Peptides against a protein of PDB entry 5ONS. Designs and how they scored, part 159

Target 1, 181 residues: chain A of PDB entry 5ONS
Amino acid sequence: MFKKFDEKENVSNCIQLKTSVIKGIKNQLIEQFPGIEPWLNQIMPKKDPVKIVRCHEHIEILTVNGELLFFRQREGPFYPTLRLLHKYPFILPHQQVDKGAIKFVLSGANIMCPGLTSPGAKLYPAAVDTIVAIMAEGKQHALCVGVMKMSAEDIEKVNKGIGIENIHYLNDGLWHMKTYK

## One batch from the design tools (peptide; made by RFdiffusion4, then SolubleMPNN)

Design b2_p28_3_s4 (from b2_p28_3, 11 letters changed)
Fold by OpenDDE base, seed 1:
Structure b2_p28_3_s4 (fold): chain B 181 residues (1-181), chain A 28 residues (1-28)
Amino acid sequence: as target 1 above (181 residues)
Amino acid sequence: IDEPVDLSEEELQALIDEAQARAAEAAK
């Protein structure tokens, strides 16, 4: 989603959200990521304005105090930014790729099944379309945010093709934004 | 066990560097 993204070229505008809209978004976030509920007041304090950075290709980034928190495309599901995920690593289920897959993940490539089934990888139960954190073998911090394109069961069974779509990865265009005020 | 983690920009960059280094090593 952000492989060719540049803040100066791809950001259109920024709007401050109304209270009612914020409430709706918070409820949606809790529904998508139940583990975030106890932390949502810390992440999005009531006293702080919530903004949406509108980008090209129907991308919206949710921000508070300049922190890039979540993003979505075409009013679809919200994804956490890696920066938020690094702070709250438990808000997504994890999948672990082997060492050989790391370079491809960091280039924005989708994650192929063998990178999830090989020695060094760890594949956990997950349904198709589940948003997941992609972990590197031997490391604690997520490399990217992805979406299961196959169930974990099918990844193991078929072990061929795209297992997880790469949505947002370390050092991509969104990563380089860092903050937006 | 679910507790937030604070990482500095330096630590985050180190993460990237380490990941890239491991990737390069695995490619050999």
Scores: peptide ipSAE 0.290, ipTM 0.825, DockQ to the pose 0.083
Fold by OpenDDE base, seed 4:
Structure b2_p28_3_s4 (fold): chain B 181 residues (1-181), chain A 28 residues (1-28)
Amino acid sequence: as target 1 above (181 residues)
Amino acid sequence: IDEPVDLSEEELQALIDEAQARAAEAAK
């Protein structure tokens, strides 16, 4: 989603959200990421305005105090930014890729099934379309945010093709967009 | 135990560098 993203070229505008919209978004975030509920007031304090940075390709980035928190495309589900996920790594279920897959993940490539079933990888139960944190072996901080394109069960069974779609990865265009005010 | 983690930009870059180094080693 952000492989060719550049703040200068791809940001269109920024709007401040109304209270009612913020409430709806917060409820959606809790529904998507139940583990975030205890921390939501810290992440999005009531006193702080919430803004949406509108980007090309129907991408919207949710920000508070200049921090990029979540993003979505075409009114789809919200994804946490890696920067937020690094602070709150528990808000997504994890999947671990093997060492050989790391370089491809960091280039924006989708995660192939063998990279999730091979030695060094760890595949945890997850349904198709689940947003997941992609971890490297022995690391506590996510390399990317992805979406299960197959269930974990099917990945193990079929073990061929794209298991997880790479949505946002370290050093992509969104990553380099550190803040927005 | 789920608690927030705070990392500096330098620490994050170090993690990236380490991950890339591991990837290079795995390619051998």
Scores: peptide ipSAE 0.276, ipTM 0.832, DockQ to the pose 0.083
Fold by OpenDDE base, seed 2:
Structure b2_p28_3_s4 (fold): chain B 181 residues (1-181), chain A 28 residues (1-28)
Amino acid sequence: as target 1 above (181 residues)
Amino acid sequence: IDEPVDLSEEELQALIDEAQARAAEAAK
């Protein structure tokens, strides 16, 4: 989603959200990421305005105090930014790729099934369309935010093709955006 | 218990560097 993303080129505008919209978004976030509920007031304090950075290709980035928290495309599900995920690693279920997959993940490539079933990888139960944190062997912090394109069960059975779609990865355009005020 | 992690930008960059280093090793 952000392989060719550049703040200067791809940001259109920034709007401050109305209270009602914020409430709806918070509810959605809790629904998507139940583990975030105890921390949501810390992440999105009531006293702080919530903004949406509108980008090309219908990408919206949710920000508070300039921090990039979540993003979505075409009003679909929200994804946490890696920067937020690194602070709150528990808000997503994890999948672990093998060493060989790291290079490809960091290039924005989708995660192929063998990279999730091979030695060094760890595949955890997850349904299709689940947003997941992509971990590397021996790493504590996520390399990538992805979406299961197949269930964990199917990944193990089929073991061919795209297992997880790469949505946001370390050092991509969103990562380099850092903050937006 | 799930608790937040505080990482500096430097630590985050180190994560990238380490990941890239491992990737390079795996490519051998």
Scores: peptide ipSAE 0.314, ipTM 0.848, DockQ to the pose 0.083
Fold by OpenDDE base, seed 5:
Structure b2_p28_3_s4 (fold): chain B 181 residues (1-181), chain A 28 residues (1-28)
Amino acid sequence: as target 1 above (181 residues)
Amino acid sequence: IDEPVDLSEEELQALIDEAQARAAEAAK
């Protein structure tokens, strides 16, 4: 989603949200990520305005005090930014890739099934379309945010093709954006 | 209960560098 993303070229505008809209978004976030509920007052304090940065390709980024928190495309599900996920790593279920897959993940490539089934990888139960944090062995901070394109069960038994779509990864265009006031 | 983790920009960059180094090592 952000492989060729550049803030100067791909951001269109920024709007400040009304209180009622913010409430709706918070409820949606809790629905998507139940584990975030105790932390939403910290992540999105009531006293701080919430903004949406509108980008090309129908991408929207939710921000508070310039911090990029979540994003979505075409009003689909929200994804946490890696910067938020690194602070709150528990808000997504995890999948672990092997060492050999890391360079491809960091180039924006989708995660192929063998990278999730080989030694050093750990594949946890997850349904298709589940948003997941992609981890490396022994690490507590995600390499990327992805979406299951196959169930964990199918990844294990089929073991070929795209297992997880790479949505947002370390050093991509969104990562380099850092903040937006 | 889960607690948040704070990382500096330098620590985040170190994470990237380490991941890239591991990837390069594994590829050889």
Scores: peptide ipSAE 0.331, ipTM 0.855, DockQ to the pose 0.083

Design b2_p28_4_s1 (from b2_p28_4, 18 letters changed)
Fold by OpenDDE base, seed 3:
Structure b2_p28_4_s1 (fold): chain B 181 residues (1-181), chain A 28 residues (1-28)
Amino acid sequence: as target 1 above (181 residues)
Amino acid sequence: MERQLSAEEQAEVQKKLEELLAAQEAAA
């Protein structure tokens, strides 16, 4: 989603959200990520304005005090930014790729099934379309936010093709935005 | 600069993470 993303070229505008819209978004976030409910007052303090950075390709980034928190495309599901996920690593269920897959993930490539079933990888039960944190063998911070394109069961059984779609990865265009005020 | 979590907040986050990981291991 952000392989060729550049803040200067791909950001269209930024809007401040009304209170009612913020409440709706918070409810959506709780629905997607039930575990963040007790943390929302910390992540999105009531006293702080919430903004949406509108980007090309129908991408929207939710920000508070300049911090990039969540993003979505075409009003689909929200994804946490890697920066937020690094602060709150429990937001997403984890999947672990082997060491050999790291370089490909960091180039924006989708995660192939063998990278999830090989020694060093750890594959946990997850349904298709589940948003997951892609961890790496020997690393503590997520490398990527992805979406299961196959169930964990099918990844193990078929072990061929794209297991997880790469949505946002370290050092992509979104990562390099850092902040937006 | 992004807001940094306090040591106490980090401990709570770590606890939540451990709960998540334990749940995943139990389901595997």
Scores: peptide ipSAE 0.695, ipTM 0.955, DockQ to the pose 0.917
Fold by OpenDDE base, seed 1:
Structure b2_p28_4_s1 (fold): chain B 181 residues (1-181), chain A 28 residues (1-28)
Amino acid sequence: as target 1 above (181 residues)
Amino acid sequence: MERQLSAEEQAEVQKKLEELLAAQEAAA
């Protein structure tokens, strides 16, 4: 989603959200990520305005105090930014790729099944369309936010093709955006 | 500039993470 993303070229505008809209978004976030509810007051303090950075390709980024928190495309599901995920790594269920897959993940490539089934990888039960944190063997912080394109069961069984779609990865355009005020 | 979590907050986050990981391992 952000492989060719550049803040200068791809940001259209920024709007401050009304209180009612913020409430709705918070509810959506809790629905998607139930475990985040006790943390929302820290992540999105009531006293701080919430903004949406509108980008090309119908991408919207939720920000608070300039920090990029979540993003979505075409009003689809919200994804946490890697920066938020690094602060709160429990937001997403984890999947772990082997060492060999790391360089490809960091180039924006989708995660192929063998990278999730090989020694060094760890594949946990997850349904199709589940948003997951892609961890790496020997690394502490998530490399990527992805979406299961196959169930964990099918990844193990078929072990061929795209297992997880790479949505947002370390050092992509969104990562380098860092903050937006 | 991003807000940094306090040591106490980090500890709470770590606990939450460990719970998640334990649950995933149990389900695997």
Scores: peptide ipSAE 0.692, ipTM 0.955, DockQ to the pose 0.926
Fold by OpenDDE base, seed 5:
Formats: sequence, structure tokens, C-alpha cells
Structure b2_p28_4_s1 (fold): chain B 181 residues (1-181), chain A 28 residues (1-28)
Amino acid sequence: as target 1 above (181 residues)
Amino acid sequence: MERQLSAEEQAEVQKKLEELLAAQEAAA
């Protein structure tokens, strides 16, 4: 999603949200990520304005105090930014790739099944379309936010093809955006 | 600059993470 993303070229505008809209978004976030509810006061304090950065290709980035928190495309599901996920690593269920897959993930490549089933990888039960944090063997911070394209069960059984789609990864265009005020 | 979590906040985050990971391991 952000492989060729550039803040200067791909941001269209930024709008400050009304209170009612913010409440709606918070409810959507809780629906997607029930465990985040107790943390929303820290992530999105009531006293701070919430903004949406509108980007090309129907991408919207939710921001508070310039911090990039969540993004979505075409009003689909919200994804946490890696920066937020690094602060709150429990937001997403984890999947772990082997060491050999790291360089490919960091190039924006989708995660192939063998990278999830090989020694060093850890594959946990997850249904298709689940948004997951891609962890690296021996690393603490998520490399990538992805989406299960196969169930964990099928990844193990079939063990070929795209297991997880790479949505947002370290050092992509969104990562380098850092903040937006 | 992004807000940094306090040591106490980080401890609570870590606890929550450990709960998540434990649940995943139990399901694996």
C-alpha cells in the first residue's frame, strides 16, 4: 500500500474531525480491536484534536498531535501504523517469519507460506482476512502489518503461495512520513 | 515528536502483550 508512497506527492489534504465523527471512529476501532478500548484515552486524548490525512488511492490516515495512528483504504478496515504498533504491540495478533524472510518483508514482498512454516517461524491460528503483526525471528518490533490471505491451517497444509499480504512495512513511505501536523 | 510511554505505561503494555502471546501459544 505504501511501497511508493511519498508524503509530498501522495497527501491531498488534512481535515480536523468533529466530535461526533471522532466518537464514531473510536467505536469502529473498538469493534475491530476490542482490546484497545482501555487505551484509547492515552492514544486519543479527549483534549486533543483528531485529524484525517487524506491521501491518493483513497487512503486515509488518522492522526492525533501529528502522530500517525491508524490508516484505511476505501473506507475498509483500519490498520494500525507500525509506529503505533511498536508502542502498543498487543493491538494485533502476531505471526513470526523466519530470518530468511526478513529482507523480503522489508522490501514490501508478500509473505510466502514457507516463511511461516520453516524453522524459526511461528504460525498461530488465524482466519483469512485477519490483520496481523509480522514479527521477525529474534526481533522485538513488528516488521510489517499484514493480512492473512490463507488461514493458518491452510498455510501449514498447503505450504505454498501467498500466506500473508504485506500492507505496511518498516521503512516504507508511511513509515518515513513519521508525523503530520 | 511522538509521545513516549512512561515506564509504568510500558509495563502495562508489556503485560498486555504477554497475555496476548500466552493466548496465542495456548491455541497453537
Scores: peptide ipSAE 0.699, ipTM 0.956, DockQ to the pose 0.911
Fold by OpenDDE base, seed 2:
Structure b2_p28_4_s1 (fold): chain B 181 residues (1-181), chain A 28 residues (1-28)
Amino acid sequence: as target 1 above (181 residues)
Amino acid sequence: MERQLSAEEQAEVQKKLEELLAAQEAAA
């Protein structure tokens, strides 16, 4: 989603959200990520304005105090930014790729099934369309936010093709935005 | 600059993470 993304070229505008909209978004976030509910007052303090950075390709980035928190495309599901995920690594269920897959993930490549089933990888139960944190063997912080394109069960059985779609990865265009006020 | 979590917040985050990981391992 952000492989060729550049803040200067791909940001259209930024709007401050109304209270009612913020409430709706918070509810959506809780629905998607139930475990985040107790943390929302810290992540999105009531006293702080919430903004949406509107980008090309119908990408919206939710920000508070300049921090990029979540993003979505075409009003689809929200994804946490890697920066937020690094602060709150429990937001997403984890999947771990082997060492060999790291360089490909960091280039924006989708995660192929063998990279999730090989020695050094760890594949945990997850349904199709589950948003997951892609961890790496020997690394502490998530490399990528992805979406299961196959269930964990099918990844193991089929072990061929795209297991997880790479949505947002370390050092992509979104990562390099850092902050936006 | 991004807000950094306090030591106490980090501890709670770590606890939540460990719970998540334990649950995943148990389900695997």
Scores: peptide ipSAE 0.695, ipTM 0.955, DockQ to the pose 0.913

Design b2_p28_4_s2 (from b2_p28_4, 15 letters changed)
Fold by OpenDDE base, seed 4:
Structure b2_p28_4_s2 (fold): chain B 181 residues (1-181), chain A 28 residues (1-28)
Amino acid sequence: as target 1 above (181 residues)
Amino acid sequence: MERELSEEEKKEVEKKLQEQLAKQEAAA
């Protein structure tokens, strides 16, 4: 989603949200990520304005105090940014790739099934379309935010093709935005 | 600049993460 993303070229505008809209978004976030509810007052303090950065290809980035928190495309599900996920790693269920897969993930490549079933990888039960954090053997922080394209069960059984789609990864265009006010 | 978590917050985050990971391991 952000492989060729550049803030100067791909950001269209930024809008400040009304209180009612913010409430709706918070409810959506709690629905997607139930465990985040006790943390929302810290992530999105009531006193602070919430903004949406509108980008090309129908991408929207939710921001508070310049911090990039969540993003979505075409009003689909919200994804946490890696920067937020690094602070709150429990937001997403984890999947782990082996050391050999790291360089490919960091190039924006989708995660192939063998990279999730090999020694050093850890594949946990997850349904298709589940948003997941991609961890790496020996690394503390998530390498990317992905979406299960196959169930964990099917990844193990079929063990070929795209297991997880790479949505947002370290050092992509979104990562390099850092902040936006 | 992004807000850093306090040490207390970091401990709570880590606790919650470990609980989540334990559940994932149990289900695997």
Scores: peptide ipSAE 0.697, ipTM 0.954, DockQ to the pose 0.912
Fold by OpenDDE base, seed 3:
Structure b2_p28_4_s2 (fold): chain B 181 residues (1-181), chain A 28 residues (1-28)
Amino acid sequence: as target 1 above (181 residues)
Amino acid sequence: MERELSEEEKKEVEKKLQEQLAKQEAAA
């Protein structure tokens, strides 16, 4: 989603959200990520304005105090930014790739099934379309936010093709954006 | 830049993470 993203070229505008809209978004976030509810006051303090940065390709980035928190495309599900996920790594269920897959993930490549079934990888039960944090053997912080394109069960059985779609990864355009005020 | 969590907050986050991971391991 952000492989070719550049803040200067791909940001269209920024809008400050009304209270009612913020409440709706918070409810949506809790629905998507139930475990985030107790932390939402720290992530999105009531006193702080919430903004949406509108980008090309129908991308929207939710921000508070300049921090990039979540993003979505075409009013689809919200994804946490890696920066937020690094602070709150429990937001997403984890999947772990082997060491060999790291460089490919960091280039924006989708995660192939063998990278999730090989020694050093850890594949946990997850349904198709689940948003997941891509961890790596020997690394503490998530490398990528991805989406299961196959269930964990199917990844193990088929073990060919794209297991997880790479949505947002370290050093992509969104990562480099850092903040927006 | 982004607000960094306090050490106390980090401990609570880590606790939450470990609980989450334990659930994942149990389901596997």
Scores: peptide ipSAE 0.699, ipTM 0.955, DockQ to the pose 0.892
Fold by OpenDDE base, seed 1:
Structure b2_p28_4_s2 (fold): chain B 181 residues (1-181), chain A 28 residues (1-28)
Amino acid sequence: as target 1 above (181 residues)
Amino acid sequence: MERELSEEEKKEVEKKLQEQLAKQEAAA
């Protein structure tokens, strides 16, 4: 989603959200990420304005105090930014790729099944369309935010093709955006 | 520019993470 993303080229505008909209978004976030509820007052303090950065290709980035928190495309599900996920790694269920897959993940490539089933990888139960944090052997912080394109069960059985779609990865355009006031 | 978590907050986050990972391991 952000492989060729550039803040100067791909941001259209930024709007400050009304209270009612913020409430709705918070509810959506809790629905998607139930475990985040006790943390929302820290992530999105009531006293702080919430903004949406509107980008090309119908991408919206939710921000508080300039921090990029979540993003979505075409009003679909929200994804946490890697920066937020690094602070709150429990937001997403984890999947772990082997060392050999790291370089490909960091180039924006989708995660192939063998990279999730090989020695050094760890594949945990997850349904199709589940948003997951892609971890790597020997690394503490998530490399990527992805979406399961196959269930964990099918990844193990088929062990061929795209297992997880790479949505947002370290050093992509969104990562380099860092903050937006 | 990003808000840094306090050490206490980091501990709480880590606790939450470990709980989650334990659940994942148990389900695997």
Scores: peptide ipSAE 0.701, ipTM 0.955, DockQ to the pose 0.901
Fold by OpenDDE base, seed 5:
Structure b2_p28_4_s2 (fold): chain B 181 residues (1-181), chain A 28 residues (1-28)
Amino acid sequence: as target 1 above (181 residues)
Amino acid sequence: MERELSEEEKKEVEKKLQEQLAKQEAAA
């Protein structure tokens, strides 16, 4: 999603949200990520304005105090930014790729099934379309935010093709954006 | 500049993470 993203070229505008809209978004976030509810007051303090950065390709980035928190495309599900996920790594369920897959993940490549079933990888039960944090052995922080394109069960059985779609990864255009006020 | 978590907050986050990972491991 952000492989060729550039803040100067791909950001259209930024709007400050009204209180009612913020409440709606918070409810959506809780629905998607139930475990985040106790933490929302820290992530999105009531006293701080919430903004949406509107980007090309119908991408929206939710921000508070300039920090990029979540993003979505075409009003689909919200994804946490890697920066937020690094602060709150429990927001997403984890999947772990093998060491050999790391360089490909960091290039924006989708994660193939063998990279999730090979030694060093850890594949946990997850349904198709689940948003997941991509980890790797020896790495503390998530490398990527992805989406299960196959269930964990099918990844193990078929062990061929794209297991997880790479949505947002370290050093992509969104990562380099850092902050926006 | 991004807000940094306090050491206490980091501990709480880590605890939450470990609980979540334990559930994942148990289901695997």
Scores: peptide ipSAE 0.703, ipTM 0.956, DockQ to the pose 0.925

Design b2_p28_4_s3 (from b2_p28_4, 12 letters changed)
Fold by OpenDDE base, seed 4:
Structure b2_p28_4_s3 (fold): chain B 181 residues (1-181), chain A 28 residues (1-28)
Amino acid sequence: as target 1 above (181 residues)
Amino acid sequence: SERKLSEEEKKKVEEELKKLEKEQEEKA
């Protein structure tokens, strides 16, 4: 999603959200990420304005005090930014790739099934279309936010093709954006 | 545990990320 993203070229505008819209978004976030509910007032304090940064390709980034929190495309599901996920690693279920897969993930490549079933990988139960944090062998912090293209069970059984779609990765254009005030 | 990172843990994140960035550049 952000492989060719640049803030200067790909940001269109920024809008401040009304309180009613913010409430709706908070409810959506709790629905998507039930574990976030106790933390949501810390992540999105009531006193702080919430903004949407609108980007090319129908990307929207939810921001509070310039911090990039969540993003979505075409009004689809919200994804946490890696920066938020590093603060709150429990927001997403995890999958772990092996050491060999790291360089490919960081190039924006989709995660192939063998990179999730090999020694050093850890594959946890997850349904297709689940948004997941991609961890790596020997690393503590998520390298990528992805979407399961197969169930964990099917990844193990089939062990061929794209297991997880790479959506947002470390050092992509969204990562480099850092803040938007 | 479900908690936010401390400032020390955040520093470790930043150090790990810088290491990953460097490792990526060296392999590119």
Scores: peptide ipSAE 0.034, ipTM 0.528, DockQ to the pose 0.082
Fold by OpenDDE base, seed 1:
Structure b2_p28_4_s3 (fold): chain B 181 residues (1-181), chain A 28 residues (1-28)
Amino acid sequence: as target 1 above (181 residues)
Amino acid sequence: SERKLSEEEKKKVEEELKKLEKEQEEKA
């Protein structure tokens, strides 16, 4: 999503959200990520304005105090930013790729099944369309936010093709945006 | 971990990320 993203070229505008919209977004976030509920008041304090940064390609980035928290495309599901995910690693279920897959993940490549089934990888139960944190062998922090294109079961059985779609990765355009006020 | 990172843990994150960024640049 952000492989060719640049803040100067791809940001259209920034809008401060109304209280009712913020409430709706918070409810959606809890629905998508039930484990986030106790943390939402810390992530999105009631006293702080919530903004949406509107970008090209129908991308929207949810921000509080300049911190990039979540993003979505075409009013689809929200994804946490890697920066938020590093603070709250439990927001997403994890998958772990092997060492060999790291370079490809960091190039924005989709994660192939062998990178999830090989020695050094860890494949955890997850359904299709589950948003996941991509961990790497020998690393403590997520390298990528992805979406399961196959179930974990099918990844193991088929062991061929795209297992996880790469949505947002370390050192992509969203990562480099850092903050927006 | 099912908790937020401490400030010390955040520093470790940033150090690890900086290393990953460097490794990416060397492989690009």
Scores: peptide ipSAE 0.028, ipTM 0.497, DockQ to the pose 0.081
Fold by OpenDDE base, seed 2:
Formats: sequence, structure tokens, C-alpha cells
Structure b2_p28_4_s3 (fold): chain B 181 residues (1-181), chain A 28 residues (1-28)
Amino acid sequence: as target 1 above (181 residues)
Amino acid sequence: SERKLSEEEKKKVEEELKKLEKEQEEKA
């Protein structure tokens, strides 16, 4: 999603959200990520304005106090930013790739099934379309946010093709945006 | 064309990741 993203070229505008819209977004975030509910008042304090940064290709980024929290495309599901996920690693279920896959993940490549079934990988139960944190062997922090294109069961059985789509990765255009005030 | 990260860009990412790991360990 952010391979060619640049803040100066791809940001269209920034809007401050009304209280009713913020409430709707918070409810949607709790529905998508039930484990976030106890933390949501810390992540999005009631006293702090919530903004949406509107970008090209129908990308929207949710921000509080300049911190980039979540993003979506075409009013689809919300994804946490890696910066938020590094603070709250439990927001997403995890998958782990082997050491050999790291260089490809960091180039924005999709994750192939063999990179999830190798001895250095850890594949956890997940359905198709599940948003996941991609961990790597010997690393503590997520390298990317992805979407399951196959179930974990099918990844193990088929062991061929794209297992996980790479949505947002470390050192992409969204990562480099850092803050928006 | 898929933007291939240079070896220097990959090294910078690894250094940033290590820094983030250290910062999280210090806060835990």
C-alpha cells in the first residue's frame, strides 16, 4: 500500500473529526480488535482531537496528537500502524517469518508459504483475511502488517503461493511519515 | 519496478529496529 507513498505528494488534506464520528470509529476499532478496548482511552484520549489525514488512492490515516495510529483504504478495515503496534504488540495476532524472509518483507514483497513453514518460522492459527503482525526470527518488533491470503491450515497443506499480503512494512512511505500535526 | 532496498537502506532499517528494541526493553 505504501511502497511509493510520500507525504508531500500523496497527502490531500487533514480534517478534525466530530465527536459522533470519533465514537463510531472507536466502536469499529473495538469490533475489529476486541483486545484494544481497555487501552483505547490511552491511545485516543477523550480530551485530544482526532484527525484523519486523507491521502491519494483513498487512503485515510487516523491521528491523535500527531501520532499515526490506524489507516484504511476505501473504507475497508482499519490497520494499526507499525508505530502503534510496537507500543501495543497485542493488537494483532502474530505470524513469524524466518530470517531469510526479512529482506523480502522489508522490500514490500508478499510473504510466500515456504517463509511461514520453515524451521525458523512460526505459523499460528488464522483465517483468510485476518490482519496480522509479521514478526521475524530473532526480532522483538513487528516488521510489517499483513493480511492472510490463505488460512494457516492451507498454508501448511499447500505450502505454495502467497500466504500473506504485505500491507505496511518497516521503512515504507507510511513509516517515514512518522508524525502529522 | 519494485523498489529494491539498497544494502545501505536495509542496514539503516536494521539499526532503527535495534534502537526500537532497546527503547522497549528500557521501558519494560
Scores: peptide ipSAE 0.046, ipTM 0.508, DockQ to the pose 0.032
Fold by OpenDDE base, seed 3:
Structure b2_p28_4_s3 (fold): chain B 181 residues (1-181), chain A 28 residues (1-28)
Amino acid sequence: as target 1 above (181 residues)
Amino acid sequence: SERKLSEEEKKKVEEELKKLEKEQEEKA
């Protein structure tokens, strides 16, 4: 999503949200990420304005105090930014790739099934379309936010093709967009 | 862990990430 993203070229505008819209977004975030509920008032304090940064290709980034929290495309599901996920690693279920897959993930490549079934990988139960944090063997922090293109069960059985779509990765255009005020 | 990172943990994160960024820039 952000492989060729640049803040100067791809940001269109920024809109401050009304209280009613913020309430709706908070409810959607709790629905998508139930574990976030106790933390949501810390992440999005009631006193702080919530903004949407609108980008090209129908990308929207949810921000509070200039911090980039979540993003979506075409009013689809929200994804946490890696920066938020590093603060709150429990927001997403995890999948772990082997050491060999790291270089490909960081190039924006989709995650192939063998990188999830090999020694050093850890594959956890997840359905198709589940948003996941991509961990790597020997790394503490998520390298990528992805979407399951196959179930964990099918990844193990088929063990070829795209297991997880790479949505947002470390050192992509969104990562380089540190803040927006 | 279901907790916010401490400031020390955040610093460690930023150092690890900066290293990964550099390693990727050198390969591009």
Scores: peptide ipSAE 0.047, ipTM 0.489, DockQ to the pose 0.079

